# Peptides against a protein of PDB entry 3T6J, part 101

Target 1, 375 residues: chain A of PDB entry 3T6J
Amino acid sequence: PIVESYIGFIESYRDPFGSRGEFEGFVAVVNKAMSAKFERLVASAEQLLKELPWPPTFEKDKFLTPDFTSLDVLTFAGSGIPAGINIPNYDDLRQTEGFKNVSLGNVLAVAYATQREKLTFLEEDDKDLYILWKGPSFDVQVGLHELLGHGSGKLFVQDEKGAFNFDQETVINPETGEQIQSWYRSGETWDSKFSTIASSYEECRAESVGLYLCLHPQVLEIFGFEGADAEDVIYVNWLNMVRAGLLALEFYTPEAFNWRQAHMQARFVILRVLLEAGEGLVTITPTTGSDGRPDARVRLDRSKIRSVGKPALERFLRRLQVLKSTGDVAGGRALYEGYATVTDAPPECFLTLRDTVLLRKESRKLIVQPNTRLE
Target 2, 372 residues: chain A of PDB entry 3T6J as posed
Amino acid sequence: PIVESYIGFIESYRDPFGSRGEFEGFVAVVNKAMSAKFERLVASAEQLLKELPWPPTFEKDKFLTPDFTSLDVLTFAGSGIPAGINIPNYDDLRQTEGFKNVSLGNVLAVAYREKLTFLEEDDKDLYILWKGPSFDVQVGLHALLGHGSGKLFVQDEKGAFNFDQETVINPETGEQIQSWYRSGETWDSKFSTIASSYEECRAESVGLYLCLHPQVLEIFGFEGADAEDVIYVNWLNMVRAGLLALEFYTPEAFNWRQAHMQARFVILRVLLEAGEGLVTITPTTGSDGRPDARVRLDRSKIRSVGKPALERFLRRLQVLKSTGDVAGGRALYEGYATVTDAPPECFLTLRDTVLLRKESRKLIVQPNTRLE

## One batch from the design tools (peptide; made by RFdiffusion4, then SolubleMPNN)

Design b2_p14_7_s2 (from b2_p14_7, 10 letters changed)
Fold by OpenDDE base, seed 1:
Structure b2_p14_7_s2 (fold): chain B 375 residues (1-375), chain A 14 residues (1-14)
Amino acid sequence: as target 1 above (375 residues)
Amino acid sequence: GVSYSVPLGSSLFV
């Protein structure tokens, strides 16, 4: 078997300012079969980057082919286990030196192991489809999230010598129609500028890239899906995201007006974007469970994903990228915090829904290190 | 950091 490992101060999600890395490490074995799918995704990455909803001037000037491997984790030391990883975590290094992607395949498998009777917040007619395609759709989402999410976009920079990495006279901001008005100065980074929202904002961008690009037939083909199966994978991926946005409310603390998990905050933001799109795309309905206590159902209209969902996500994702590229912290914070706000305003009444989410919360799962053997 | 994290003790997508 091929063994991979990493160790060090890597992820900063536990730092409220997104700056200080947590010490973590893992030992894993390469899953060759799944890695082959990610290799095909890597081979298509340069072309797929052109499908993202921003001008080439907002994308990296030179594509650096990354590594992407699926791993079965044997040991993980840290406060949380990721499903996927993109490293290094420094955007400047990603742009100039490259990056590596991994998917922790067996972590994903554990996340998928839910009994039908315990599956919350879905309509009965969606449950079987969701159970069938949750795993495969997650593989797609994680691959896109890491490779084309975290691996995409350009930061506009003025270096210590005063030189720009973009043409100030010709590059146009697609949101304003004007020349670029802001950029990163020497010593400024994504994390240093966006601070408290940096991690969640970037996760939101990466998740949005996943949803947006999973609509592309080539992506689904790479993962081995075609025809009705491909459409079901798309549907379940989007359904999973809007459900995750509801589940995310568990990680909001109303008394402190803060989020305790960056990825869940990101998923809630996406839910808000898709709800704002309207037209019956997403519906959250409070219900009464069989036990007589509050419950809820999330419905996604499959027929409106491309017509309503994609355009809404396109506009939002473009705004995220433009604000990131230009280092516009004020605009970025206003946009992101606006969607991340949790109130009890109708029709959603998210604070009330949060009570329902907490009431229906599943028992804490234990992740135990596996044994493995060679045969 | 940038990773697709699974929160411990929670079900992300279940």
Scores: peptide ipSAE 0.030, ipTM 0.721, DockQ to the pose 0.120; fails the geometry check
Fold by OpenDDE base, seed 5:
Structure b2_p14_7_s2 (fold): chain B 375 residues (1-375), chain A 14 residues (1-14)
Amino acid sequence: as target 1 above (375 residues)
Amino acid sequence: GVSYSVPLGSSLFV
């Protein structure tokens, strides 16, 4: 088998300012079959990047073909095991030197092991479909998230010599209709500028890219889904995201007004965006469980994903990217923190829903090292 | 690298 290992101070999620890396190390075996799927995605990446909802001037000038490998993790040392990785964690290097993508396939598989009777917050009619397509939809989402999420977008930079990596005269901000008025100066990075929101904001952008691009037929084709199967994968991917947004409330600490997990905060933000879209796209309904205690149901109207959800997500995702590219921290913070705010305001009453989420919380799953055999 | 983190005890997408 092909063995890969990673070691070093890599991820900054535990740093509130998103700057200091946590020590991480793992050993994994390459899953050749799944890696082949991601190679096809890589082969289409340059084309798919053009489908993202920002002008080419806000995309990388040169596409640098990344490596993308699916790995089965044998051992992992760190605070948490990711489902996917995009490295390096420096946007400037991603733009100039390229990047590498990793999917931790067996980590994803563990996430699939929810029994139907324990599956919370879904309508009964969605449970079987969700169980069936959760795995495949995750593969799609992770691939898009890493490769085309984290791997996309340009930062506007003025170097130490005063040169710009964009044409100040011709590049127009699609949100304002004006010339570019802000950028990254020499020594400024994504993390240094956006600080406390940088990690979650970037995860939100990447998740949004996944949801947005999974609607593209070519993406589903790459993963081997067509017709009704493709539509079901799309539906379950979106359903999973809105459900995740609800579950995210577990990771909010009301007393401190803070989030304890960047990805879950991101998913809550996406939920808020899709709720704001209205028109019956997403509905969260408080219910009473079989035990007589509070419960809830998330509903996603499949027929409104493209008509209501996609436009809402498109606008939001474009705003995220434009604010990121221009280094507009004030605008970015206002946008992101606005959606990340958790209150008990009607109609959603998120703080009340949080109590329900905590009440229905599943026990933490244990990931156990597998036994491996040479065949 | 930005990790696509899945909280333990919840699905990738809870």
Scores: peptide ipSAE 0.027, ipTM 0.698, DockQ to the pose 0.163; fails the geometry check
Fold by OpenDDE base, seed 2:
Structure b2_p14_7_s2 (fold): chain B 375 residues (1-375), chain A 14 residues (1-14)
Amino acid sequence: as target 1 above (375 residues)
Amino acid sequence: GVSYSVPLGSSLFV
């Protein structure tokens, strides 16, 4: 078997300023069969990057072919086990040197080991479809999230000599229609500039890329889905995200007005974007469970994903990228924190829904390190 | 690296 490992101060999610890495390490074995699927995605990455909703001037100047490997984790040391990894975290290095993607396949399998009767917040008619396609849809989402989410976009930079990595005279901001008015100066990075929102903002961008690009037939073909199966995978992927946005409320602390998990905050933001789109795309309905206690149901109208959801996500995702590229911290913070606010305002009453989410919270899963045998 | 994390105490999508 092919063994991969990493160790060091890598992820900064637990740093309030997004700069200091937590010590992590893993040992894993390559899953050759799953890795082959991601290799096909890598082969199409350059073309798929052109489908993202920003001008080529806001994308990387040159495509650098990354590695993408599916791994079965033997041991993992850290505060949490990721489903996927994109390294390095430095945007400048991603642009100039490239990056590596990893999917932790057996972690994904554990995450979806839920019994039908314990599956919360879904309509009964969606449960069987959800159970059937949650795994495959998540493979699609992780692949897109890592490779084309974290692997996409350009930072506008002025170097120490005053040279720009973009043409100031010809590059136009698609949101303002004007020339570029802000950029990263020498020594400024994504994390240093966006600070407290940097991690969650980037996760939100990556998740949004996943949702947006999973609508593309080429993506689903790469993963081996066609016809009705492809449409079901799309539906379940979007349904997963809106459900995750509701579940995210577990990780919000009202008393401190803060989020405790960057990915969950990102998913809540996406939920808010899709709710704002209106037109019956997403509906959250408070209900009463069989136990007589509060419950809720999330409904996603499949027929409105492309007509309502995609345009809303397109606009939002473009704004995320433009603000990131231009280093517009004020605009980025205003946008992101606006969607990340949790109040009890109608019609959603998110603080009340949070109580429901906490009431229906699943028991913590214990991931036990496997034993391996050489056959 | 940037990770699609699974928190120890949660199921992200289930």
Scores: peptide ipSAE 0.022, ipTM 0.674, DockQ to the pose 0.140; fails the geometry check
Fold by OpenDDE base, seed 4:
Structure b2_p14_7_s2 (fold): chain B 375 residues (1-375), chain A 14 residues (1-14)
Amino acid sequence: as target 1 above (375 residues)
Amino acid sequence: GVSYSVPLGSSLFV
């Protein structure tokens, strides 16, 4: 088998300031069969990057073909096990040196193991479809999230010598119509500037890329989905995201006004964006469970994904990228924290919904690391 | 690396 590993102070999710890496390491075996799908995605990456809702000037100057491999984790040392990874974390290195993507396939497989009777917050009519397509849709989402999410976008930088990596005279901010007025100075990084929101903001951008690009027929084709299956995968992917946004409330601490998990915060933000879009796209309805206790149902109108959801997400995603590229921390924080705010304001009453989420919380899954052997 | 993380013990999909 082909073995891959990494070790070091890599992820900064546990640092409130997003700067200090946590010690992490893994050993994994390459899953050749699953890697083939990601290779096809990589082959289309340069073209798919053009579908993202920002000008080429806000994208990396040169496409660097990354590696993308599906891995089965044998051992993982860290506080959390990711489903996918994009490394390095330094945007400057991603831009100039390239990056590597991995999907932790057996981690995903564990996440897919859902019993129908335990599936919360979905309409009964959606449950079977959700169960059927959760795995495939999540493969799509992770692939897009890593490769075209984390692997996309440019930071505007002035180096230590005063040189810019963009043309100050010609590059226009698509949101303002003006020249670029802010950038990263030498020694400034994404994490150093955006600090407390950096990790979650970036995850939100990556998740949004996944949702946005999964609508593209070419993406579904790469993963082997056509016709009705492709539409079902899209639907389930979006449905999973809005459901995840509700589930995210578990990771919010009202007393501290703080989020404890960057990805879940990101998913909540996306939920807020899609709720704001209105027009019946997403509906969260408080209900009463069969046990007489509070419950909820998330409904996503399939027919409105493209007409309502996509435009809303497009605008939001573009704003995320523009603010990231320009190092506009004030604007970025205002935008992101606005959507990340959890109140009990109607109609959603998110704090009340949080109580429901906590009430309906499943028992924690224990992930046991496997071994492997030759036959 | 930036990762698509699944919180340990938490179900993102359930």
Scores: peptide ipSAE 0.030, ipTM 0.724, DockQ to the pose 0.124; fails the geometry check

Design b2_p14_7_s3 (from b2_p14_7, 10 letters changed)
Fold by OpenDDE base, seed 1:
Structure b2_p14_7_s3 (fold): chain B 375 residues (1-375), chain A 14 residues (1-14)
Amino acid sequence: as target 1 above (375 residues)
Amino acid sequence: PVSYSVPLGSSLFL
C-alpha cells in the first residue's frame, strides 16, 4: 500500500486568534479508487475555478496543479479528526509553491454510520434519500471544499518594496464598482488581519464554494453521478448543509457569545444566508417528538436550490471573497458576525432551537483505529 | 492546513 503521513504544528483552530498551530499527526493508506475521482477533479480545477463568482483578477494569477488523494486513516493524533485537509495553511505558500489536498475517506464513512431512527431534524420522506446519498454527497463537498474552496482566491498584496501583485488602475472591486482601496501590507496575513473570525470565515467560504460548485454538471460527472442521481446528490448535499447549520447551535455558547467550533459557525452562517433568501427555500419548523418533547424539522425545497439558493449563495460568496482579497477586516467582520449572531428573534428563535438541538444531541462517537491486513 | 473537520460529538454530517 501507499502510505502517507504528516506531523507537526498544523491546525490553528484551537487558538482563539487562529495563529498558533496544534501539534497533530496521522498515518494513512491511499485509497486508489477514490483518489482517482479526486485526480479527475484536479484535472478540471483550472476550469472550475473560472466558475467561481468573482472576477479573474480576484483569482490566483497562475494555477498550480495540486495533489489530491483519498486516505484511509490508520492513526490520527490530535484534538479532532478532519474529513479533509488542505496544506499548507499559508496563503503565500499556496500561491507560490502549491498545495496538497487529502480526503480522509474512512473518517467520512464513520460519519455516515447514522441509524435512520436516530437521524434528527429531517422529515421522514427525506431520511432514506439522505442516508443513501450522504456519503457520496459528502465526498463531493469535501473535494470541492478543499481543492476549490481553500485552493481558490487571491490576496491583494503590497510587498516591502511597494510593488503590488495587482494592477491598481485596472482592477475593480465588483461590490463597489471602485478601484481597490485596501490590501495586505508586507507581513500582514489572512490570520493576522481577520484574527478571531479568520478560521471560521475561511471555512464558510470553502463550504460555500462546495455548495455552489456542486451544482455544476461537470462536478457531478467527475464523481460518477448523472441524471436523477446527480440531482439527488445535490439535494442531499444542500440538505446536509442546512441541517448542519441547525446542529451547529450545539457549539454556540450564549453566555459568552462565542462559537466553539469554526466549521459549525460557518455552517450556521450558510444556513442564515439561505434562510434570508426566503421564498420557502429553507424552513425550520419546531415540532413535538414522539416522546412529547421539543423537536424540529428542516425542509429544503429542492426546486428552489438553483433559482433561489444559488443566487443568494453566489452573492454571499462573492462578498466573502472580495472582502478577503482586499483585506477589508471591518467589512468582513460586519458581514460575517452579522450572519453568525445567534438571537431568539422570530421567526427562527435560534436560542430556543438551540435548546431543542441540545435535547436531541446524539452521543459522541468514538473513532477507533482499524485493523489492517494484507491479502 | 485548512481542514474540513468533523467536530468530535458533532452529528452534522451524521
Scores: peptide ipSAE 0.028, ipTM 0.721, DockQ to the pose 0.123; fails the geometry check
Fold by OpenDDE base, seed 4:
Structure b2_p14_7_s3 (fold): chain B 375 residues (1-375), chain A 14 residues (1-14)
Amino acid sequence: as target 1 above (375 residues)
Amino acid sequence: PVSYSVPLGSSLFL
């Protein structure tokens, strides 16, 4: 078998300032069959990058073909087991040297094991569809998230010699209509500038890329979905995200006004964006469970994903990228923290919903190291 | 970055 491993100070999610990496590592075996889908995605990546809602001037000057591999994890040492990884975490290196993507396929497979009777917050008519397409939709989402999420966008930089990596006279900020007024200086990084929001903001950008690009027929074709199946995969991917945004409330600490998990905060932000879009795209309804205690239902109107959801996400995602590229920490923080704020304001009453989420929380799953052998 | 992490103290999010 082909064995891959990494080890070191890699992920900064446990640093409140987003700068200090946790020491982690994994050992995994390459899944050649599953890697083939991601190889096709890589082959289309340069084209798909052009579908992202920012000008080419905000994208990398030169496409660098990354590696993308599906891995079956044998051991993972760290505070959290990911479903996907994009490394290195440094945007400057991603722009100049390239990057690697991995999907942790057997981690995803564990996640796919959902018992219908335990599936919370979905309508009964969505449960079977959700169970059927959760796995496939996650393959799509992870692939897009890593390759075209984390793998996309440009940071505007002035080097130590005063040279810019963009034309100051011709590049226009699509949000303001003006020339670029801010950038990264020598020694400044994404994490150093955006600090406390950097990790979650980047995850939100990557998740948003996944949702946005999964609407593109070519993406679904790459993953082997056509016709009604493709539409179901799209629907379940979006449904999973809005459900995730509700589930995310578990990871908010009201007393500290903070989030304990960057990806969950990101998913809540996306939920807020899609709720703000209105028009009945997303509805969260408090209910009473069969046990007589509080429950909730998330509904996503499939017919409004493209008409309402996509435009809302497009605008939001463009803003995320523009603020990231320009190093506009003030604007980025104002945008992101605005959507990340959890209140009990009607109609959503998110703090009350949080109590429901906590009440319906499942017991923590134990992920056990697999055994493997050559046959 | 890591995607879809299984947070400490929680079940699989996926």
Scores: peptide ipSAE 0.029, ipTM 0.719, DockQ to the pose 0.147; fails the geometry check
Fold by OpenDDE base, seed 2:
Structure b2_p14_7_s3 (fold): chain B 375 residues (1-375), chain A 14 residues (1-14)
Amino acid sequence: as target 1 above (375 residues)
Amino acid sequence: PVSYSVPLGSSLFL
């Protein structure tokens, strides 16, 4: 088998300031069949980057073809196992040197393993579809998240010599209509500037890229889905995201006004964006379970994904990128913390919903690292 | 065989 590994201070999710990496490492085996799908995605990446909702001036000047591999984890040392990885975590290096993407395929497989009877917050009519397409939709989402999420966008930089990596006279901020007024100075990084929101904000951007680009027929074709199957994969991917946004409330600590997991915070933010879009796109309805206790249902109107959801996500995702590119910490924080705020305000009453989420909490999923042998 | 269980806390999908 082909073996991949890495080790070091890599992921900063456990740092409240988003800067200090946790020491981690893995050993994994390449899944050749799944890697072939990601290779096709890589082959289309330069074209798909142009579909992102920001001007080319806010995208990388030159696409650097990354590696993308699906891996089955044999051993992982760290606080948690990701479903996907994009490294290095330095945006400057991603822009100038390139990057590596991995999907941890057997981690995804564990995430797929939800029993129908334990599947919370979905309508009964959606459960079978969700179970059927959860796996395929995750493959799509992870691929897009890593490659075109983390792998996209440009940071505007003034180097130590005072040179800019953008034309100050011609580049226009699409949100303001003005010239670029802020950028990263020498020694400033994404994490150093955005600090406490950096990790979650970037995850939110990457997740949003996944949702946005999964609507593109070429993406679904790369993964082998056409017609009704493609539409079902799209629907389940979006449905999973809005459900995840509700589930995210588990990871909010009201007493401390903080989030304990960056990806879940990101998913809550996306849920808030899609709820704000209105028009019946997303509905969260408190209900009573068969046990007489509080429950909830998430509904996503599939007919409104393209007409309502996509434009809302487009605007939001563009704002995320523009604020990131320009190093506008004040604007970025205002935007992100606004959507990340959890209150009990109507109509959603998120703190009340959190109690329901906690009540309906599934048993903690664990991955048991496999043994392997040569036969 | 040492069974090492890891929480999926950093997974993209929980």
Scores: peptide ipSAE 0.025, ipTM 0.653, DockQ to the pose 0.584; fails the geometry check
Fold by OpenDDE base, seed 5:
Structure b2_p14_7_s3 (fold): chain B 375 residues (1-375), chain A 14 residues (1-14)
Amino acid sequence: as target 1 above (375 residues)
Amino acid sequence: PVSYSVPLGSSLFL
């Protein structure tokens, strides 16, 4: 078997300021069959990057072909086991040296093990489809999230010598129509500037890239989906994201006005964006469960994903990228915290929905590490 | 390194 490992101060999710890495490590075995799909995605990455909703001037100047591998984890030491990883976390290194992507395939498999009867917040008509396509859609989402999410976008930088990595005279901010007015100075990083929102904001950008690009036929073809199956994978991927945004409320602490999980905060933000799009794209309906207690249902109108959802997500994703590229912390914080705010305002009444989410909370799954043997 | 994680309790993907 091909063995991969990493060890060190890797992820900064436990740092309130998003800068200090937690000591983490794993040992894994390469899944060659699943890795082949990601290799095809890598082969198309340069072309797919052009489909992202920002000008080429906001994309990396030089495409650096990354590695992408599916891994079956044998041992993992850390506070949480991810489904995917993009390393390094330093945007400057990603732009100049490249990066590596991994999908933790057996972690995903554990995440897929939900019984239909325990599946919360979905319409009954969606449950079977969701169960069928959850795994495949998540493979697509993780691949896009890591490779083209975290692997995309340019930071505008002025180096220690005063030189810019962009043409100040010709590069236009697509949101303002003006020249670039802010950038990263020497020694400034994504995490140092965006601090408390950096991790969740970047996760939101990456998740949004996944949803946006999964609509592209070439992506679905790479993963082996065509026709009705491709459309079902798209639908379930988007449905999973809006459901996730509701489930995210578990990880909000009202008394502290804070989020305890960066990815879940990101998913809530995406839910808010898609709700704001209106036109019946997403509907959250409070209901009464069979036990007579509060419940809820999330509905996504499949027919409106491309017509309503895509344009809304496109605009939002472009704004995220532009604010990131320009180092506009004030604008970025205002945008992101605005969507991340949890209130009890109608029509959604998110604090009330949070009580429902907590009431319907599933037991945390126990992940047991496998053993290997020589046969 | 940036990781994609799914919470096991109220995970969307579970």
Scores: peptide ipSAE 0.028, ipTM 0.714, DockQ to the pose 0.141; fails the geometry check

